# Peptides against a protein of PDB entry 2V3S, part 57

Target 1, 95 residues: chain A of PDB entry 2V3S
Amino acid sequence: PISLVLRLRNSKKELNDIRFEFTPGRDTAEGVSQELISAGLVDGRDLVIVAANLQKIVEEPQSNRSVTFKLASGVEGSDIPDDGKLIGFAQLSIS

## One batch from the design tools (peptide; made by RFdiffusion4, then SolubleMPNN)

Design b2_p19_7_s1 (from b2_p19_7, 10 letters changed)
Fold by OpenDDE base, seed 5:
Structure b2_p19_7_s1 (fold): chain B 95 residues (1-95), chain A 19 residues (1-19)
Amino acid sequence: as target 1 above (95 residues)
Amino acid sequence: DEEFLERARAFSERSRARA
């Protein structure tokens, strides 16, 4: 399996690393993304974006060691989105 | 956020369990 880390800020704006394994051929990017949402770890509005970027990293994990992407849920927040600070952005990386 | 941490840990454990 591919060991991944999803780094994102929770509702208290605290940066967290969510570690998980992804098994190609069994897991799907959309399925895992839905589980993240169901677990209350990702905003439901971010399903498409998380799934797309999860797919990107798992299809070429050796090349795509890290992907940072803008969250739909972060666009209308009070804080200005910032990919460096992961404000309104999340990051997937290979552990 | 302890609740968030608990949910994150549970998610991690589930992912490892199914692998």
Scores: peptide ipSAE 0.790, ipTM 0.955, DockQ to the pose 0.940
Fold by OpenDDE base, seed 4:
Structure b2_p19_7_s1 (fold): chain B 95 residues (1-95), chain A 19 residues (1-19)
Amino acid sequence: as target 1 above (95 residues)
Amino acid sequence: DEEFLERARAFSERSRARA
């Protein structure tokens, strides 16, 4: 399996690393993304962007070691989105 | 956020159990 880390800020704006394994051929990017949402770890509005980037990293994990992407849930927030600070952005990486 | 941490840990454990 592929060992991954999803780094994002919780409701208190604290950075957290969510570690999980992805097994190609068994797991799907959308399926795992839906599980993240069901677990209360990702906002439901971010299903599309999380799934798209999860798919990107698992299809070429040796090349795509890290991907940072803008969250739909962060656009309407009071804080200005910033990919460097992961404000309104999340990051997937190979652990 | 302890609740968030607990949910994250549970997710990680489920992920590892399936693999």
Scores: peptide ipSAE 0.790, ipTM 0.956, DockQ to the pose 0.925
Fold by OpenDDE base, seed 2:
Structure b2_p19_7_s1 (fold): chain B 95 residues (1-95), chain A 19 residues (1-19)
Amino acid sequence: as target 1 above (95 residues)
Amino acid sequence: DEEFLERARAFSERSRARA
């Protein structure tokens, strides 16, 4: 399986790393993204973007070691999105 | 956020659980 880390800020704006494995052929980007949402770790509005980027990293994990993407849930927040600080952005990386 | 951490840990353990 592919060992991944989803780094994002929680509701208290604290940066957290969520470690998980992705098994090609068993797991799907859409499915795992839905699990993250169900677990209360990702906002439901971010299903599309998380799934798209998860798919990107798992299809070529050796080439796509890290992907950072803008969250739909972060656009309307009071804080200005910042990819460097992962404000309104999340990051998926190979562990 | 301890609650968030607990949810994250539980999610991380899913791989082990289904192995």
Scores: peptide ipSAE 0.740, ipTM 0.937, DockQ to the pose 0.775
Fold by OpenDDE base, seed 3:
Structure b2_p19_7_s1 (fold): chain B 95 residues (1-95), chain A 19 residues (1-19)
Amino acid sequence: as target 1 above (95 residues)
Amino acid sequence: DEEFLERARAFSERSRARA
């Protein structure tokens, strides 16, 4: 399995690392993304972008060691999006 | 946020125990 880390801010704007494993051929990017949402770890509005980037990193983990992407849930927030601070952005990386 | 951390740990554990 591929060991991954999803780094993002919770509702209190605290940065957190969520560790999980992904097994190609068994798990799907959409399925795992849906589980993250169901667990209350990711906003439901971010299903598409999280799934797309999760798919990107798992299909070529040797080439894509880290991907940072803009969250739909963060665009209209009070804070200005910032990829460096992961404000309105999340990051997936190979552990 | 202890609640968030608990949810994150639970998710990680389910991930490792996934069939």
Scores: peptide ipSAE 0.790, ipTM 0.953, DockQ to the pose 0.771

Design b2_p19_7_s2 (from b2_p19_7, 8 letters changed)
Fold by OpenDDE base, seed 4:
Structure b2_p19_7_s2 (fold): chain B 95 residues (1-95), chain A 19 residues (1-19)
Amino acid sequence: as target 1 above (95 residues)
Amino acid sequence: DAEFEARARAFSERSRARA
């Protein structure tokens, strides 16, 4: 399995690392993304972008070691989005 | 946020058990 880390800020704007494994052929990017949402870890509005980037990293994990992407849920926040600070952005990386 | 961290740990443990 591929060991991954999803780094993002919670509702209190605290940065957190969520560790999980992805098994090609058994897991799907959309399925795992839906599970993250059901667990209350990702906003439902971010399904599309999380799934797209998860798919990208698991397709070529040796080439795509880290991907940072803008969250749909972040555009409504009071803070200005910033990829460097992961404000309105999340990051997936190979553990 | 203790609740968020608990959910994150639960997700990690589920993933490990399933894989």
Scores: peptide ipSAE 0.719, ipTM 0.920, DockQ to the pose 0.911
Fold by OpenDDE base, seed 5:
Structure b2_p19_7_s2 (fold): chain B 95 residues (1-95), chain A 19 residues (1-19)
Amino acid sequence: as target 1 above (95 residues)
Amino acid sequence: DAEFEARARAFSERSRARA
């Protein structure tokens, strides 16, 4: 399995790391993304972008060691998006 | 946020258990 970390801010704007494993052939990017949403860890509006980036990192984990992406849930917020501070952005990386 | 951290920990444990 591939060991991954999803780094993002919670509703109180606190940075958190969510560790999980992905097994190619058994897990799907969309399936795991839906599980993250069901667990209350990711906003439902971010299903598409999380799944797309999860697929990207698991298809070539040796090349795609880290991916940072804009969240749909962050574009309409009061805070200005910033990829460096992960404001309105999340990051997936190989553990 | 203790609640968010608890959910994150539970997710990590679930993933580890099924993998």
Scores: peptide ipSAE 0.719, ipTM 0.921, DockQ to the pose 0.909
Fold by OpenDDE base, seed 3:
Structure b2_p19_7_s2 (fold): chain B 95 residues (1-95), chain A 19 residues (1-19)
Amino acid sequence: as target 1 above (95 residues)
Amino acid sequence: DAEFEARARAFSERSRARA
């Protein structure tokens, strides 16, 4: 399986790393993204963007070691989005 | 946030067990 880390801020704006494995042929990007949402770790509004980037990284993990993407849930937040600080952004990386 | 961390830990554990 592919060992991944999803780094993002919780509702208290605290940065967290969520470690999980992805098994090609058994798991799907959308399925795992749905589970992250159900677990209360990802905002439901971010299903599409998380799934798209998860798909990207698992398709070619040898080339896509890390992907940073804008969250839909962060666009209308009080804080200005910043990819460097992962404000309104999340990051997926190969562990 | 202890609750968020607990959810994250649970997710990691489920992933290891499932994979």
Scores: peptide ipSAE 0.719, ipTM 0.920, DockQ to the pose 0.911
Fold by OpenDDE base, seed 1:
Structure b2_p19_7_s2 (fold): chain B 95 residues (1-95), chain A 19 residues (1-19)
Amino acid sequence: as target 1 above (95 residues)
Amino acid sequence: DAEFEARARAFSERSRARA
């Protein structure tokens, strides 16, 4: 399996690392993304973008060691999105 | 956020235990 880390801020704007494994052929990007949402770790509005980037990193983990992407849930609100600070952005990386 | 961290840990454990 591929060991991954999803780094993102919770509702209190605290940065967190969520570690999980992805097994190609058994897991699907959308399926794991849905599980993250069901676990209360990812906003439901971010299903599409999380799944897309999860798919990207698992299809070529040797080349895509880290991917940072804008969250749909982070576009609206008082805070200005910032990929460097992961404000309105999340990051997937190979552990 | 202890609750969020607990959910994150649970997710990690589900991943490791799943086979």
Scores: peptide ipSAE 0.720, ipTM 0.918, DockQ to the pose 0.823

Design b2_p19_7_s3 (from b2_p19_7, 12 letters changed)
Fold by OpenDDE base, seed 5:
Structure b2_p19_7_s3 (fold): chain B 95 residues (1-95), chain A 19 residues (1-19)
Amino acid sequence: as target 1 above (95 residues)
Amino acid sequence: DEEFQRRAEEFSRRSRERA
């Protein structure tokens, strides 16, 4: 399995690392993203972007060690999106 | 946010258990 970390801010704007394993051929980017949403860890509006970037990193984990992407849920927030601070952005990385 | 952390840990655990 591939060991991954999803770094993102919770509703209190606190940065958290969510560690999980992904098994190619069994898990799907869409499925795992749906699990994240059902667990209340990711906003439902972010399904598409999370799944797309999860797919990207698991396709070539040796080349794509980290991917940072803009969240749909963060665009309309009060804070200005900032990829460096992960405000309105999330990051997937290989553990 | 302990609730968020709990949910995150549960998610992590499930990912390891199915692997």
Scores: peptide ipSAE 0.799, ipTM 0.956, DockQ to the pose 0.914
Fold by OpenDDE base, seed 4:
Structure b2_p19_7_s3 (fold): chain B 95 residues (1-95), chain A 19 residues (1-19)
Amino acid sequence: as target 1 above (95 residues)
Amino acid sequence: DEEFQRRAEEFSRRSRERA
């Protein structure tokens, strides 16, 4: 399996690392993303972008060691999005 | 946020159990 880390801020704006394993051919980017949402770890509005970037990193884990992407849930937030601070952004990386 | 961390750990555990 591929060991991944999803780094993002919770509702209290605290940065968290969510570690998980992804098995190609068994897991799907869409399915795992839905589980993240069901677990209350990712906003439902971010399904599409999380799934897309999860797919990107698992299809070429050696080349895509880290991907940072803009969250739909962060666009209309009070804070200005900032990829460096992961404000309105999340990051997937190979553990 | 202990609640968030709890949910994250449970998610992590489930991912390992599937593998």
Scores: peptide ipSAE 0.799, ipTM 0.956, DockQ to the pose 0.888
Fold by OpenDDE base, seed 3:
Structure b2_p19_7_s3 (fold): chain B 95 residues (1-95), chain A 19 residues (1-19)
Amino acid sequence: as target 1 above (95 residues)
Amino acid sequence: DEEFQRRAEEFSRRSRERA
């Protein structure tokens, strides 16, 4: 399996690393993204962007070691989006 | 956030169990 880390801020704006394994041929980007939402770890509005970037990193993990992407849930927040601080952004990376 | 951390750990565990 592919060992991944999803780094993002929770509702208290605390940065967290969520570690998980992804098995190509068994898991799907859409399915795992739904599990993240069901677990209350990702906002439901971010299904599309999380699934798209998860698919990107697992299709070529040797080339795509890290991807940072803008969250739909962070666009209209009070904080100004910042990819460096992962404000309104999340990051997927290979462990 | 204790609850967030708990949910994150549960998610991590589930990912390992199905692999």
Scores: peptide ipSAE 0.799, ipTM 0.956, DockQ to the pose 0.894
Fold by OpenDDE base, seed 2:
Structure b2_p19_7_s3 (fold): chain B 95 residues (1-95), chain A 19 residues (1-19)
Amino acid sequence: as target 1 above (95 residues)
Amino acid sequence: DEEFQRRAEEFSRRSRERA
């Protein structure tokens, strides 16, 4: 399996690392993303973006060691999105 | 946020259990 880390801020804007394993052929980017949402770890509005980037990193983990992406849930907030601070952004990386 | 951490840990554990 691929060991991944999803780094994102919780509702209190605290940065957190969520570690998980992804097995190609068994897991799907869509399915895992849905689990993240169901667990209350990711905003439901971010399903598409998280799934797309999860797919990207797992399809070529050697080439895509880290991907940072803008969250839909962060666009309309009062905080200005910032990929460096992961404000309105999340990051997937190979552990 | 302990609740968030709990949910994150549960997610992580489920991830490893199915693998």
Scores: peptide ipSAE 0.799, ipTM 0.956, DockQ to the pose 0.908

Design b2_p19_7_s4 (from b2_p19_7, 11 letters changed)
Fold by OpenDDE base, seed 1:
Structure b2_p19_7_s4 (fold): chain B 95 residues (1-95), chain A 19 residues (1-19)
Amino acid sequence: as target 1 above (95 residues)
Amino acid sequence: DEEFRKRAEEFSARSRARA
């Protein structure tokens, strides 16, 4: 399995690392993304972007060691999105 | 956020259990 870390801020704007494994051929990017949402870890509005980037990193984990992407849920907030600070952005990386 | 951390750890545990 591929060991991954999803780094993102919670509702209190605290940065968190969520560790999980992904097994190609068994898991799907959309399925795991839906589980993240069901667990209350990812906003439901971010299903598409999380799934797309999860798919990107697991299809070529040696080349895509880290991907940072803009969250749909972060655009409407009062805070200015910033990929370096992961404000309105999340990051997937290979552990 | 203790609740968020708890949910994250539970998610991680479920992930490891499947693998």
Scores: peptide ipSAE 0.800, ipTM 0.958, DockQ to the pose 0.921
Fold by OpenDDE base, seed 4:
Structure b2_p19_7_s4 (fold): chain B 95 residues (1-95), chain A 19 residues (1-19)
Amino acid sequence: as target 1 above (95 residues)
Amino acid sequence: DEEFRKRAEEFSARSRARA
């Protein structure tokens, strides 16, 4: 399996690393993303962007060691989105 | 956020169990 880390800020704006494994052919990007949402770790509005970027990293993990993407849930927040600080952004990376 | 960390760890554990 592919060992991944999803880095994002929780509701208290604390940066967290969520570690998980992805098995190609068994797991799907959308399925795992839905599980993240069900677990209360990802906002439901972010299903599409998380799934898209998860798919991107697992299809070429040797090349795509890290992907950072804008969250739909972060657009309407008071804080200005910042990919470097992961404000309104999340990051997927190969562990 | 301990509750968030708990949910994250449980998710990680489930992930490892399936693999």
Scores: peptide ipSAE 0.800, ipTM 0.958, DockQ to the pose 0.909
Fold by OpenDDE base, seed 3:
Structure b2_p19_7_s4 (fold): chain B 95 residues (1-95), chain A 19 residues (1-19)
Amino acid sequence: as target 1 above (95 residues)
Amino acid sequence: DEEFRKRAEEFSARSRARA
């Protein structure tokens, strides 16, 4: 399986790393993204963007070692989005 | 956030268990 890390800020704006494994042919990007949402780790509004970027990294993990993407849930917040600080952004990377 | 960390660890554990 592919070992991944999802780095993002929680509701208290604390940066966290969520580690998980992805098995191609068994797991799907959408399925894992839905589980992240169900676990209360990702905002439901971010299903599409998380799934799209998860798919991107797992289809070519050797080429896509890390992807950073804007969250839909972060756009309307009071804090200005910043990819360097992962404010309104999340990051997926190969462990 | 202790609850967030707990949920994250549980998610990770489930991921390892099914892999």
Scores: peptide ipSAE 0.799, ipTM 0.958, DockQ to the pose 0.893
Fold by OpenDDE base, seed 5:
Structure b2_p19_7_s4 (fold): chain B 95 residues (1-95), chain A 19 residues (1-19)
Amino acid sequence: as target 1 above (95 residues)
Amino acid sequence: DEEFRKRAEEFSARSRARA
């Protein structure tokens, strides 16, 4: 399995690392993304972008060691999105 | 956020259990 880390800020703006494994051929990017949402770890509005980037990293984990992407849920927030600070952005990386 | 961390850990545990 591929060991991944989803780094993102919670509702209190605290940066968190969510560690999980992804098994190609068994897990799907959309499925895992839905589980993240169901667990209250990702905003439901971010299903599409999380799934897309999860797919990107798992399709070529050796080349895509890290992907940072803008969250739909972060656009309307009071804080200006910043990929460096992961404000309105999340990051998937290979553990 | 203790609750968030708890949910995150539970998610991680479920992930490991599947693998």
Scores: peptide ipSAE 0.800, ipTM 0.958, DockQ to the pose 0.906

Design b2_p19_8_s1 (from b2_p19_8, 10 letters changed)
Fold by OpenDDE base, seed 5:
Structure b2_p19_8_s1 (fold): chain B 95 residues (1-95), chain A 19 residues (1-19)
Amino acid sequence: as target 1 above (95 residues)
Amino acid sequence: SAARAERLKAQQAELGPAA
């Protein structure tokens, strides 16, 4: 399995690393993204973008070691989105 | 199985109560 880390800010705006595994041919990007949402770690509005980027990283994990993407839930937030600070952005990376 | 899902819930719990 592929060991992944999802880095994103919680409701207190604190950065956290969420660890999980993905097994190609057994798991699906959408399915695992749903689990992240069900656990309360990802906003439901971000299903599409998380699934898309999860698919990207797991299809070529040796090449795509890290992907940073803009969250739909972060657009209407009070803070200005910033990929460097992961404000309104999240990051998936190979552990 | 629900093993991964449970580990994700556990990690959420480690962060403490959140909205």
Scores: peptide ipSAE 0.695, ipTM 0.897, DockQ to the pose 0.547
Fold by OpenDDE base, seed 4:
Formats: sequence, C-alpha cells, structure tokens
Structure b2_p19_8_s1 (fold): chain B 95 residues (1-95), chain A 19 residues (1-19)
Amino acid sequence: as target 1 above (95 residues)
Amino acid sequence: SAARAERLKAQQAELGPAA
C-alpha cells in the first residue's frame, strides 16, 4: 500500500497531518476521499478536488511526491486563500 | 475500508499539530 499524509487546517485553523494508506486496485480515490469526509477530516464540498488530487498522487507516486490544491470550502471562508500557508489549500504527500 | 475508516476517526479524535 501507498502511505500518504494529508496536511490541512482543522476548524480551529490548526495544521494537522492525517495519515492513511491507499492500495491500488482495491481502493478508489473517490472512496477514500469519502472516508476522509465521513471521519470529519475533510469538508464534503471538497470531495471532487480531494479525489482528483488523490488520484493524481497515487497514479504516479514516484513522480508526484507532493501535491497542493485549492479547497472549494476555502473560497468563501473568512481567510484569504494562501497556498504557502495552506489557508484554503490542502497538501497530499507520500509518507 | 472499515479498518481505514476507524483509523481516520481515531486520528480525528486525537488531532495534534502537524510535524
């Protein structure tokens, strides 16, 4: 399995690393993304963007060691999106 | 995955600062 880390801010705006595994051929990017949402770790509005970037990193984990992407839930938030500070952005990386 | 889902739930409960 591929060991992944999802770095994103919680409701208190604190950066956290969420660890999970992905097994190609058994798991799907959308399915795992739904599990992240069900666990309360990802906003439901971010299903599409998380799944898309999860798919990107697991299809070529050697080339895509880290991907940073804009969250749909962060656009209408009170804070101005900033990829460097991961405000309105999240990061997936290979553990 | 039920096992992964439970581990994710556990991490949600024990959230700490990113390394």
Scores: peptide ipSAE 0.697, ipTM 0.897, DockQ to the pose 0.346
Fold by OpenDDE base, seed 3:
Structure b2_p19_8_s1 (fold): chain B 95 residues (1-95), chain A 19 residues (1-19)
Amino acid sequence: as target 1 above (95 residues)
Amino acid sequence: SAARAERLKAQQAELGPAA
């Protein structure tokens, strides 16, 4: 299995690392993304973008060591999105 | 999976509410 880390900010604007595994051929990007949402770790509005980027990183984990993407849930927030600070953005990386 | 879901829920409990 592929060991992954999802880094994103909580409601207190603190960065947290969420760890999970992905097994190609058994898991699907959308399915695992739904599990992240069900666990309350990802906003439901971010299903599409998380699944898309999870799919990207697990397709070629040797080449895609990390991906950073804009969250739909962060667009309407009071803070200005910033990929460098992961404000309104999240990051997936290979552990 | 059930096992992954449980581990994710445990991490949520540890870290608190998400964005």
Scores: peptide ipSAE 0.695, ipTM 0.896, DockQ to the pose 0.834
Fold by OpenDDE base, seed 2:
Structure b2_p19_8_s1 (fold): chain B 95 residues (1-95), chain A 19 residues (1-19)
Amino acid sequence: as target 1 above (95 residues)
Amino acid sequence: SAARAERLKAQQAELGPAA
């Protein structure tokens, strides 16, 4: 399996690392993204963008060591989105 | 999976600062 880390800010704006595995051929990007949402770790509005980027990293994990993407839930937030600070952005990386 | 879901729930319960 592929060991992944999802780095994103919680409701208190604290940066956290979430660890999980992905097994190609058994798991789907959308299915795992739904599990992240069900666990309360990802906003439901971010299903599409998380699934798209999870698919990107697992299809070529050797080439895509990390991907940073804009969250739909962060667009209307109080803070200005910033990929460097992961404000309104999240990051998936190979552990 | 059920196992992954439980591990995710556990992490949600003990969220702390990223490394």
Scores: peptide ipSAE 0.696, ipTM 0.897, DockQ to the pose 0.349

Design b2_p19_8_s2 (from b2_p19_8, 13 letters changed)
Fold by OpenDDE base, seed 4:
Structure b2_p19_8_s2 (fold): chain B 95 residues (1-95), chain A 19 residues (1-19)
Amino acid sequence: as target 1 above (95 residues)
Amino acid sequence: REERAEQLKQQAKELGPAA
């Protein structure tokens, strides 16, 4: 399986790393993303963007060691999005 | 699937303070 880390800020704006494994052929990007949402770790509004980027990283893990992407949930938030600080952004990386 | 969800919760680690 592919060992991944999802780095993003929680509802208290605290930065967190979430470790999980992805097994191609058994797991799907959307399925795992839904599980992250069910766990309360990802905002439901971010299903599409998380799934898309998860798919990107797992299809070419050797080339896509890290992907940072803008969250839909952060676009209309009070804080200005910042990819460097992961404000309104999340990051998936190969562990 | 829900079992993985619970596992995911347990695997979350705080790295730093609020922005």
Scores: peptide ipSAE 0.390, ipTM 0.866, DockQ to the pose 0.306
Fold by OpenDDE base, seed 3:
Structure b2_p19_8_s2 (fold): chain B 95 residues (1-95), chain A 19 residues (1-19)
Amino acid sequence: as target 1 above (95 residues)
Amino acid sequence: REERAEQLKQQAKELGPAA
């Protein structure tokens, strides 16, 4: 399996790392993304963007070691999006 | 799926303070 880390800020704006495994042929990007949402770790509005970037990283994990992407839930938030601070952005990486 | 959701919660790690 592929060992991944999702880095993003929680509702209290605290930065967190979420570790999980992805098994190609058994797991799907959308399925795992839905599980992240069910766990309350990802906003439901971010299903599409998380799944798309998860698919990108797992299709070539040796080449795509890290991806940072804008969250739909962060666009209309009170804070100005910032990819460096992961405000309105999340990051997936191979652990 | 519920099993993984619980695992995900347990694997959450705080890295730093609020922005």
Scores: peptide ipSAE 0.391, ipTM 0.867, DockQ to the pose 0.289
Fold by OpenDDE base, seed 1:
Structure b2_p19_8_s2 (fold): chain B 95 residues (1-95), chain A 19 residues (1-19)
Amino acid sequence: as target 1 above (95 residues)
Amino acid sequence: REERAEQLKQQAKELGPAA
């Protein structure tokens, strides 16, 4: 399996790392993304973008060691999005 | 799915204070 880390801010704006495994052929990007949402770790509005980027990183984990992407849930927030501070952005990386 | 969901919650690690 591929060991991954999802770094993003929780509802209290605290930065968190969520470690999980992805097994190609068994897991799907959308399925795992839905589980992250069910866990309350990802906003439901971010299903599409998280799944898309999860798919990207697991397709070629050797070349895609890290991907940072804009969250749909962060667009309408009061804070200005910032990929460096992961405000309105999340990051997936190979552990 | 729910099994992994609960597991994911337990694996979440806070890295720092709120922005």
Scores: peptide ipSAE 0.389, ipTM 0.866, DockQ to the pose 0.293
Fold by OpenDDE base, seed 2:
Structure b2_p19_8_s2 (fold): chain B 95 residues (1-95), chain A 19 residues (1-19)
Amino acid sequence: as target 1 above (95 residues)
Amino acid sequence: REERAEQLKQQAKELGPAA
């Protein structure tokens, strides 16, 4: 399995790391993303973008060691999105 | 799926204060 870390801010704007495994052929990017949402760790509005970037990193993990992407849930927020501070952005990386 | 969701919640780690 591929060991991954999802770094993003929670509802209190606190930065969190979420470790999980992805097994190609058994897991799907959409399925795992839905599980992250069910766990309350990802906003439901971010299903599409999280799944897309999860798919990108797992299809070629040695070349895509880290991906940072803009969250849909962060667009309407009061804070200005910032990829460096992961405000309105999340990051997936290979552990 | 529900089982993994619970595992994910338990594995989440706070890294720092609010932005």
Scores: peptide ipSAE 0.390, ipTM 0.866, DockQ to the pose 0.307

